# Ledger of designs, part 149: peptides against a protein of PDB entry 3T7K

Target 1, 248 residues: chain A of PDB entry 3T7K
Amino acid sequence: KAEKILARFNELPNYDLKAVCTGCFHDGFNEVDIEILNQLGIKIFDNIKETDKLNCIFAPKILRTEKFLKSLSFEPLKFALKPEFIIDLLKQIHSKKDKLSQININLFDYEINGINESIISKTKLPTKVFERANIRCINLVNDIPGGVDTIGSVLKAHGIEKINVLRSKKCTFEDIIPNDVSKQENGGIFKYVLIVTKASQVKKFTKLINDRDKNETILIVEWNWCVESIFHLNVDFTSKKNVLYQKK

## One batch from the design tools (peptide; made by RFdiffusion4, then SolubleMPNN)

Design b2_p22_5_s4 (from b2_p22_5, 9 letters changed)
Fold by OpenDDE base, seed 4:
Structure b2_p22_5_s4 (fold): chain B 248 residues (1-248), chain A 22 residues (1-22)
Amino acid sequence: as target 1 above (248 residues)
Amino acid sequence: SELEKEKKEIEKLIEEVEKKYK
């Protein structure tokens, strides 16, 4: 059926998209449309797997969803597109009125606002954002909104290797892991990096660390600090935004 | 100062990649 529909076009574009969707297409696609998209070099996946070599995200706007945040870790993210690209494409293909010899839809007309070439270019870097920032091991409180698995998965996608989950009410100093990164000659490394949700946790962890490991560097941030870092694909250590405690 | 150095290094890396792929 898809072949018959597409036969009216002399040439078919190959968009070469391996994509996931977030905040759109909740009902999925019918079999015919999936086949059509496949013929146009558009493959949509349900989940993110490294083996699929995903290069595209469909979303109506910048979102804080797991899929969107992880898409910024694609190697590279080639396109971040509005769902209207698919909608308009399928509309054009199914349209009987336009004896169009060619599909006339440009990917660049459907870019997600705020995901510009600068962001896309950063996804071509050989390292991940937190890797570049020398953050490889973090402590994460167990009561974080969204859950430790989701948050952890996003962080790992962006170069954090080890996520230590802290039970905020029961944890001791021994439960806190150091950010074990090889000292590069010219880079400051925070020995302890923690993502917390409330001020009481800041007080607790700062006390625990300072009492047992005096004069060590500490970075305590909110999840939003990580999100902003991901959206910019850069960690700005000069910014105090979403930083709850910092000891250099 | 160490954090500033790290930031600058990252910025340089980004710039280099951007130049290569533009």
Scores: peptide ipSAE 0.015, ipTM 0.417, DockQ to the pose 0.021
Fold by OpenDDE base, seed 1:
Parts: C-alpha cells; structure tokens; sequence
Structure b2_p22_5_s4 (fold): chain B 248 residues (1-248), chain A 22 residues (1-22)
C-alpha cells in the first residue's frame, strides 16, 4: 500500500531521521504511514535506546519530559522538529493531486522554537554537560517529584555516572557520597553535590556535611538547576538561579 | 506494553502541567 502511494513521486527524499516523539502522536501511526515514513528515511522509535543511535526528537515545543531532556544528549541531535513536519508530509503524500512529482518539505521550517544551532552544535561535543562541569557523582533525595528512576536516567544520559539516593528523613553523613572527580586544570570541583526539594533538606545536609567534613565544597541545587543546564547544554556556576546552597 | 502506555500518560500529564504554568 505504501509503495503504491509513493509511486506517484519520481524521487523520494531520504531524511535520515531516527526519532522519538514526546508531547505528540500519542496514538502512534497506522501501518501504512509508518511504512511511508520508513521509505522516506524516517524511523520513529517508542523508546530511547543508545543502540538505536537516535538523532531526532519530535515535540510541539521545549518540554521537560524524559524523552525531550534525553534527546539533548543524542550524539548528535541533528533535528528537533515540530510534529507538523510529519503532518504536512503525510498530507502531501496522501493528497490526490496527481501532479505532485516531488515532496517539497524542508526540515528547517519545522524547528522547535528555542532549539537553535548553538544548542545543536553542543550535542556534537565529545563530552556531556555534567561531565564538562566535573559532576560525576551526585546525591539525590528519594522524594523528588518525577521519581528517582526518571530523574536519574536523565542525569546519567547527561554524564552523571553515579546517583546516590538519599532517604531524606533517615540519612546520615555516612550516606552522602563525594563527587569523585580527578582535578582537571580548568574547573572548580564540588566535593558534595546534592539535588533536593525542600529548604529543610538544605539545612539538614549542610549541617551534616559541615559538622563531619569541615571546609569542603558543597553544591545543593533544585531539579530545575539541572533542567536549565540541560536546556543550555552548559552549567553556569556564576548563576544563583535554582541554587539553594553553595560553598566554594 | 503497559509500561509504555503509562509513560505516555505521564508525558501527557507533564505537558498539561507545562501548558498551565507557562
């Protein structure tokens, strides 16, 4: 069926997209449309797997979903596109206008607002955003909205190697892990990095660390600090936004 | 899978929340 539909075109583009969708196409695509997309070099996956070498995200806008955040860790992310690309493409293909010899849809016309070439270019870097920031091991409170698994998965995709989950009400100093990073010449390393949700946790962890490991560097942030860092593919240590406590 | 359906629902919920607060 797909071949018959596409036979009216003299040449078919190869878009070379390996994509996931978020915030769109919740019901998926019918079999014919999937085959059409496949013939055009557009493969849509249900989930993110490293082995699939994904290079594209479809979303209506910048989202805070796991898929969207992880898409910024693709190697590289080639395109972040609005779902209208697929909609318009399929509409043209299914159009009964006999005289359409070519598919005329430009990917660049469907870029997600706010994902510019600067962001795309950073996804070509050999390092991940938190790796560049010398954050390898973090402490994460167990009561974080979204769950430790989802948050942890996003953080790992962006270069954090070890996630220590803290039981917020029961944790002691011994439960807190240090950020074990070799001193690179060009950046400050925080010995303790924590993602927390409440001011009470800031007070607790600050006290625990300062009482037991005096004069060490501490960074306590909200999840939004991580999100902003991901959206910019850069950690700005000069910004106080979403930083709850910092000791250099 | 049921897990995939649940993930899709969560994504939808997140989108709705983002729409309300942006």
Amino acid sequence: as target 1 above (248 residues)
Amino acid sequence: SELEKEKKEIEKLIEEVEKKYK
Scores: peptide ipSAE 0.020, ipTM 0.495, DockQ to the pose 0.075; fails the geometry check
Fold by OpenDDE base, seed 2:
Structure b2_p22_5_s4 (fold): chain B 248 residues (1-248), chain A 22 residues (1-22)
Amino acid sequence: as target 1 above (248 residues)
Amino acid sequence: SELEKEKKEIEKLIEEVEKKYK
């Protein structure tokens, strides 16, 4: 069926997209449309797997979903596109009145607002955003909205190697892990990095660390600190936004 | 698919929660 539909075109583009979708196409695609997209070099996956070498995200705008955040860790992310790309493409293909010998849809016309070439270019870097920031081991409170699994998965995609989940009400100093990183030439190193949800946790962990390991560097942040870092593919240590406690 | 729809709804929910996180 797809072949018959596409036969009217003399030449078919190869978009070479391996994509996931978020915040769009909730109803999915029918079998014919999937076949059409495949013939055009567009493969849509249900889930993110490293083995699939994903290079594209479809979303209506910048989102804070797991898929969107992880897409910024693709190697590289080639395109971040609005769903209208697929919609317009399929409309053109299914159009009986279209006497066009070629599909005339440019990917660049469908770029997600706010995901510019600067962001895309950073996905080509050999390191991940938190690797560049010398954050490899973090402490994450267990009551974080979204759940430790989802949040942890996003953080790992962006270069955090070890996530220690803290039982916020029961944890002691011994439960807190250090950020074991060697001094790199560029960037500050915090011995203790924590993602927390409540001011009471800041007070608790600050006390625990200062009482037992005095004069050490501490960074306590909100989840939004991580999100902003991901969206910019850069950690700005000069910003106090979403930083709850910092000791250099 | 229904499964994909459900997953997307969950993702939206996560996004909403994350937006409210302060």
Scores: peptide ipSAE 0.020, ipTM 0.503, DockQ to the pose 0.054; fails the geometry check
Fold by OpenDDE base, seed 5:
Structure b2_p22_5_s4 (fold): chain B 248 residues (1-248), chain A 22 residues (1-22)
Amino acid sequence: as target 1 above (248 residues)
Amino acid sequence: SELEKEKKEIEKLIEEVEKKYK
């Protein structure tokens, strides 16, 4: 069926997209449309797997969803596109108009607002954003909105190797793991990095660490600190935004 | 899986919140 529909075109583009969707196409695609998209070099996946070598995200705008945040870890992210790209493409293909010589849809016309070439270019770097920031091991409180699995998965996609989940009400100093990174000459290395949700947790963890390891560096942040770092694909240690406690 | 369902629900919730505030 897809071949018959596409036979009306003299030439077919190859978009070479391996994509996931977020905030759009909740009902998925019918079998014919999936085949059409496949013939045009567009493969849409339900979930993110490293083995699929994904290079594209479809979303109506910048979102804070797991899929969107992880898409910024693609190697590289080639395109961040609005769903209208697929919609317009399929509409053109299904149109009963006479033999169109070519499909005239340009990917660049459907870019998500706010995802610019600067962001895209950073996805070509050989390192991940938190790797570049010398953050390898973090402590995450168990009561974080969105759940430790989702948050942890996003962080791992962006270069965090070890996520230590803290039971915020019961944890002791011994439960807090250090950020085990080699000392680099030109980067602020924090020995303890924690993502917390409440001011009471800041007070607790700062006390625990300072009482037992008084001279060590501490970074305590909100989840939004991580999100902003991901959206910029850069950690700005000069910014105090979403930083709850910092000891250099 | 139950985990996939939870993830999908979380994504929907985030999307709804973002639509409301942005």
Scores: peptide ipSAE 0.019, ipTM 0.508, DockQ to the pose 0.081

Design b2_p22_6_s1 (from b2_p22_6, 6 letters changed)
Fold by OpenDDE base, seed 5:
Structure b2_p22_6_s1 (fold): chain B 248 residues (1-248), chain A 22 residues (1-22)
Amino acid sequence: as target 1 above (248 residues)
Amino acid sequence: DLEKEEEEVKKLEKEVEEKYNE
């Protein structure tokens, strides 16, 4: 069926997209449309797997979903597109207007607002955002909204190697892991990095660390600190936004 | 915040679905 529909075009584009969707196409596509998209070099996957070499995300706007945040870790992310790209493409293809010798849909017209070339270019870097920031090991409180698995998965996609989950009410100093990064000359290395949800946790962890490991560097942040770092593909240590405690 | 975000995502999904089915 798809071949018959596409036969009216003299030339078919190859978009070369391997994509996931978030905030759109929850119910998927009909069989004919999937076949059409495949013929145009558009492959849509249900889940993110490293082996699929994904290079595209479809979303109506910037979202804080797991898929969206992870898409910024693609190597590279080539395109972040609005779902209207697919909708308009399929509408044009299904149109019985005899005069269409070519598909005339430019993917550059469907870029997600706020995902610019500067962001896309950073996805071509050989390192991940937290790797560049010298953050390898973090401590994460177990009561974080969204769950430790989802949050942890996003952080790992962006270069965190080890995530230590802290039971916030019962943890001791011995439960806190150091950020084991070799001293690089360029950039402040924090020995202890923690993501917390409450002010009481800041007080607890700062006390535990300062009492047992005096004069060490500490960074305690909110989840939003990580999100902002991901959206910019850069950690700005000069910003105090979403930083709850910092000791250099 | 997370619940509000989930609701927003569902709303967006519905809007896109409506456009896809037009």
Scores: peptide ipSAE 0.509, ipTM 0.910, DockQ to the pose 0.882
Fold by OpenDDE base, seed 3:
Structure b2_p22_6_s1 (fold): chain B 248 residues (1-248), chain A 22 residues (1-22)
Amino acid sequence: as target 1 above (248 residues)
Amino acid sequence: DLEKEEEEVKKLEKEVEEKYNE
């Protein structure tokens, strides 16, 4: 069926997209539309796997979903597109009235607002955002909204190697892991990095660390600190936004 | 916070689905 529909066009574009969707197309596509998209070089995946070499995200806007956050770790992310790209494309293809010899849809007209060339260019870097920030090992409280698995998966996609889950009410100093990174000359290295949800946790962990390991560097942040770092593909250590406690 | 975000995402999904089915 798709071949018959596409036969009316003299030339078909090859968009070369390997994409996931978030905030759109939850129910997927019908079989004909999937075949059409495939013929145009648009392959949509249900889940993110490194082996698939994904290069595109479809979303109506910037979202804080696992898929959207992970898409910024693609190597590279080539396009972040609004779902209207697919909708308009399929509408044009299914249109019986347009004797158009060519499909006239430009990818650049459908960019997600706020994902600019500067962000896209950073996805071409050989390192991940937290790797560049010298954050290798983190401590994460177990009661974090969204769950430790989802948050941990996003953080790992962005270069964090080890995630230690802390039982916030029962943990001791011995349960807290250090951020084991070699001292690089040009970057602020925090020995202890923690993601917490409550002010009481800040008080607890600062006390535990300061009582047992005096004069060490500590960074305690909210999840939003990580999200903002991902959205910018840069960690700004000069900003105090979403930083709950910092000791240099 | 997370619940509100999930609701927003569901709303967006519905809006896109409606457009796709037009």
Scores: peptide ipSAE 0.508, ipTM 0.909, DockQ to the pose 0.881
Fold by OpenDDE base, seed 2:
Structure b2_p22_6_s1 (fold): chain B 248 residues (1-248), chain A 22 residues (1-22)
Amino acid sequence: as target 1 above (248 residues)
Amino acid sequence: DLEKEEEEVKKLEKEVEEKYNE
């Protein structure tokens, strides 16, 4: 069926997209449309797997979904596109009136607002955002909204090697892991990095650490600190936004 | 905040689905 529909075109583009969708196409595509997209070099995956070498995200706007956040870790993310790209493409293809010899849809017309070339270019860097920030080991409270698995998966995609889940009510100093990074010449290394949800946790962890390891550097942040770092593909240590406690 | 975000995502999904089915 798809071949018959596409036969009216003399030349078909190859978009070379391996994509996931978030905030769009929840019900998927019909069989014919999937076949059409495949013939145009657009392959849509249900889940993110490293083996699939994903290079594209479809979303109506910047979202804080797991898929969107992880898409910024693609190597590289080539395109972040609005779903209207697919919609307009399929509409043009299904149109009987257009004796169009060619499909005239430009990917660049469908870029997600706020995902610019500067962001895309950073996905070509050999390192991940938290790796560049010298954050390899992090402590995460177990009561974090969204769940430790989802949050942890996003953090790992962006270069966190080890995630230690803290039972906020029962944890002791011995449960807190240090950020074991070799002193690189450039940038402040925090020995203890923690993501917390409550002010009471800040008080607890600062006390535990200061009582046992008084001279060490501490960074305690909210999840939003991580999100903003991901959206910018850069950690800004000068910003106080979403930082709950910092000891240099 | 997360619930509002999930609701927003669902709303966006619906809007896109409507456009896709036009």
Scores: peptide ipSAE 0.509, ipTM 0.909, DockQ to the pose 0.881
Fold by OpenDDE base, seed 1:
Parts: sequence; C-alpha cells; structure tokens
Structure b2_p22_6_s1 (fold): chain B 248 residues (1-248), chain A 22 residues (1-22)
Amino acid sequence: as target 1 above (248 residues)
Amino acid sequence: DLEKEEEEVKKLEKEVEEKYNE
C-alpha cells in the first residue's frame, strides 16, 4: 500500500531519523503511515535504547518528560522537531490533488521552540553535562516526585554514574555517599551532592554532614536545578536558581 | 507539579492526535 502511494514521486527523501515521540502520537501511527515513514528513512521507536542510536525527538514543545530529557543526551541529537513535520509530510503524501514530483518538506521549519543550534551542538560533545560538571555520585531522596527510577534514569543518561537513594526520614550520615571525582585541575568539586524536595531535608542533611565531616563542600539542589542544567546542557554554578544550599 | 505536567502532556497529545486524524 505504501509503495503504491509513494510511486507518484520521482524521488523520495531519506531523512535518516531514528526518533522517539513525547507529548504526541501516543496512539502511534496506522500501518500504512508507518510504512511510508520507514520508506522515507523515518523510524519511530517506542522506547529509548542506547543500541538504537536515536538522533531525533518529536514533541510539540520543550517538555520535562523522561523521553524529552533523555533525548538531550543523544549522541548526537540531530533534530528536535514538532509533530507537525510528520503530519504535514503525511498530508502531502496522501494528497491526490498535487502531482507533486517531489516531497517539499524542510525539517528546519519544524524545530521545537527553544532547542537551537547551540543546544544541538553541545550534544556532539564527547562528555555529558553532569560529567563536565564533575558530578559523578549523587544522593537522591526517596520521596522525589516522579520517582527515583525515572529521575535516576535521566540523571544517568546525562553522566551521573552512581545514584544513592536516601530514606529521608531514617537516613544517617553513613548513608550519604561522597561524590568520588578525581581532582581535575579546572572546576569546583563538591564532595556531597544532594537532590532534595523540601527545606527540612536541607536542614537535616547539612547538619548531618557538617557535624561529621566538617569543612567539606556541599551542594544541595532541587530537581529543577538538574532540569535546567539539562535544558541548557550546561551547569551554571554561578546561578542560585534551584540551589537550596551551597558550601564551597 | 508532576500532576500538572502530566495533565499538560495529555492535553498536548490529544491536540496532536486531532491534527493527525484530520
């Protein structure tokens, strides 16, 4: 069926997209449309797997979904596109009126607002955003909205190697892990990095650490600090936004 | 915050689905 539909075109583009969708196409595509997309070099995957070498995300806008956040860790992310790309493409292909010899859809016209070339270029870097920030091991409170598995998965995709989950009500100093990063010549290394949800946790963890390991560096942030760092593919240690406690 | 986000995502999904089916 797809071959018959596409036969009207003299030449077919190869978009070479390996994509996931978020905030769009929840119900997927019909069989014919999937076949059409495949013939155009557009492969849509249900889940993110490293082995698939994904290079594209479809979303209506910047989202805080697991898929969107992880897409910024693709190597590289080639395109972040609005779903209208697919919709307009399929509409053009299914249109009987225009004896279109060629498909005239430009990917660059469908870029997600706020995902610019500067962000895309950073996905070509050999390191991940938290790796560049010298954050290897973090402490994460167990009551974090979204769940430790989802949050942890996103953080790992962006270069955090070890995630220690803290039982916020019962944890002691011995439960807190240090950020074990080799002293690199350039950049501030925080010995303790924690993601927390409330002010009471800040008070608790600062006390525990300061009482047992005096004069050590501490960074306590909200999840939004991580999200903003991911969206910019850069950690700004000069910003106080979403930083709850910092001791250099 | 998560509930609001999930609701927003669902709304967006619906809007795109409507456009896809046109």
Scores: peptide ipSAE 0.509, ipTM 0.910, DockQ to the pose 0.882

Design b2_p22_6_s2 (from b2_p22_6, 8 letters changed)
Fold by OpenDDE base, seed 2:
Structure b2_p22_6_s2 (fold): chain B 248 residues (1-248), chain A 22 residues (1-22)
Amino acid sequence: as target 1 above (248 residues)
Amino acid sequence: SLEEELKELEELIEEVKKKYEE
């Protein structure tokens, strides 16, 4: 069926997209449309797997979903596209009225607002955003909204190697892990990095650390700090936004 | 809030779905 539908076109584009969707196409695609998309070099996957070498995300806008956040860790992310790309493409293909010899849909017309070439270019870097920021090991409170698994997965995708989950009410100083990064010459290294949800946790952890390991560097942030860093693919240590406590 | 974000996402999904069906 797909072949018959596509037979009217003299030449078919190869978009070479390996994509996931978020915030769109919750019902998926019918079999014919999937076949059509496949013939056009568009493969849509349900989940993110490294083996699939994903290079594209479909979303209506910048989202804070796991898929969207992880898409910014693709190597590289080639395209971040609005779902209208697929919609318009399929509409054109199914249209009987258009004696079009060629599919005329340009990917660049469907870029997600706010995901510009600057961001895309950073996905080509050999390092991940938190790796560049010298954040390798973090402490994460167990009561974080979204769950430690989801949050942890996103963070790992972006270069954090070790995530220590803290039981906020029961944890002691010994439960807090240091950010074990070799002293690189050109960047501020925080010995302790923590993601917390409450002011009470800030007080607790600062006290625990300062009482036992005086004069060490501490960075305590909200999840939004991580999200913003991911969205920009850059950690801005000059910003106090979403930073709850910082000791240099 | 997370709840508000979820609602927004649901609305967006419905909008896209509608466009796809048109």
Scores: peptide ipSAE 0.030, ipTM 0.568, DockQ to the pose 0.844; fails the geometry check
Fold by OpenDDE base, seed 1:
Structure b2_p22_6_s2 (fold): chain B 248 residues (1-248), chain A 22 residues (1-22)
Amino acid sequence: as target 1 above (248 residues)
Amino acid sequence: SLEEELKELEELIEEVKKKYEE
């Protein structure tokens, strides 16, 4: 039993982690290890639910998985840790050789490369990254790699309220929705925001919009534009990277 | 690409599994 294993320690840390895993531990943990982790204040969940108040992600590195991208929307994300944290922790606990009176594992030694305090601090902001960028309604092409459900779920986690899925081959101007954001005093608002996959789609949508709604602002980007924005928890409108078309 | 990412993830998973079993 986990209690017997942990009895050798005089004091147990409370890490206070509510975590999901991505790119690691796909087979899960045995019952004893789960119980050990629970006693140390580490609870691992299979899926992301808002009600669970998740604060941690385990991953070997920065990943583009749904779980990783959504973890950056946690309120707040306290820790982004390498799986070696759990591995070393369990190894120390199960070790018979070490007359260890205390568990000596520091969370900060296992930080994922590239997720620094600057990123963590932004997860404490009251707004989401796309909300701050005045992007609430977007158009998404239906043939996007990864699927509209996964992509849409990530975008919603980061503050997009409405996702309109466009049938790229059959859509008309009437199918395109405007980004309905009240003109706040500070920052450029794009009336039409679209995520596309192909240059042909850029040509199509720009034509449709320009022919029917002249002189309106348009932002057409690749999925990578969204990913980069999430990784930085900031939208940089000065960057042309992954921007396919922009009309201010 | 998504395929390349999947391959990378699979490799990483195997590496972590190996470390966990040690």
Scores: peptide ipSAE 0.029, ipTM 0.588, DockQ to the pose 0.826; fails the geometry check
Fold by OpenDDE base, seed 4:
Structure b2_p22_6_s2 (fold): chain B 248 residues (1-248), chain A 22 residues (1-22)
Amino acid sequence: as target 1 above (248 residues)
Amino acid sequence: SLEEELKELEELIEEVKKKYEE
């Protein structure tokens, strides 16, 4: 059926998209539309798997969903597109108009606001954002909204190798892991990096660390610090936004 | 808040769904 529908076109584009969707198309697509999209080089996956070599995200805007955040770790992310791309494409294809020579849909017209070429270009870098920031091991409180698994998965996608989950009420200094990175000459390395949710946790962890490991560098941030870093694919250590405690 | 974000997402999903059905 898809072939019959597409036969009206003299030429078909190959968009070469391997995509996931977030904040859109929750009910999926019918079989015919999936086939149509496949013929146009658009394959939509339900979940992110490294083996699929995903290069595209569909979303109405910048979102804080796991899929969206992880999409910025694609190697590379080629396109971040609004769902209207697919909608308009399918509308054009299903139109009862006479034979068209070409499908006239430009991907660039459907870019998600805020995901510009600068961001896309950074996804071509050989390193991940937190790797570049010399953040390899982090401590994460167990009561973080969204769950440690989801948050951890996102962080790992962006170059954090080890996530230590802290039971905030029960943890001791011995439970806190250091950020085990070799001292690079030009970059400030924080020995302890923590993602917390509450001011009380800041107080607790700063005390624990300062009492036992004096004069060490500490970075305590909110999840939003990570999110902003991901959205920019850059860690700005000069910014105090979403930083709860910093000791250099 | 997380709840507000979820609500926004739900609204966005519905909007896109509506457009897809048109």
Scores: peptide ipSAE 0.028, ipTM 0.582, DockQ to the pose 0.851; fails the geometry check
Fold by OpenDDE base, seed 3:
Structure b2_p22_6_s2 (fold): chain B 248 residues (1-248), chain A 22 residues (1-22)
Amino acid sequence: as target 1 above (248 residues)
Amino acid sequence: SLEEELKELEELIEEVKKKYEE
């Protein structure tokens, strides 16, 4: 059926998209539309796997979903597109107007607002955003909204190698892991990096660390600090936004 | 809040579904 529908076109574009969707198309596509998209070089996956070499995200706007955040770690992310791309494409293909010899849909017309070429270009870098920021090991409180698994998965996608989950009410200094990074000439290295949710946790962890490991560097941030870093694919250590405690 | 974000996301999903069915 898909072949019959596409037979009216003299030439078919090859968009070369391997994509996931977030905030759209949760029910998927019918079999015919999937086949049509496949013939146009558009393959949509249900989940993110490294082996699939994903290069595209469909979303109505910038979202804080796991899929969206992870899409910025694609190597590279080629396109971040609004779902209207697929909608308009399928509408054009299913149109009974005999006069259309070619599919006239341009990917660049459907870019997600706020995902510009500068962001896309950074996904071509050989390193991940937190790797560039010298953050390898982090401490994460267990009561973080969204869950430690989801948050941890996003952080790992962006270059964090080790995530230590802290039981916020029961943890001691011995439970806190250092950020084991070799001294680089350029860039600030924090020995202890923590993601917390409450002011009480800031007080607790700063006390624990300062009492036992005096004069060490500490960075305590909110999850939003990580999100903003991901959205920009850059860590700005000069910004105090979403930083709860910093000791250089 | 997470609940508000989820609600917003659900609304967006419904809007896209509607457009897809048109």
Scores: peptide ipSAE 0.030, ipTM 0.569, DockQ to the pose 0.797; fails the geometry check

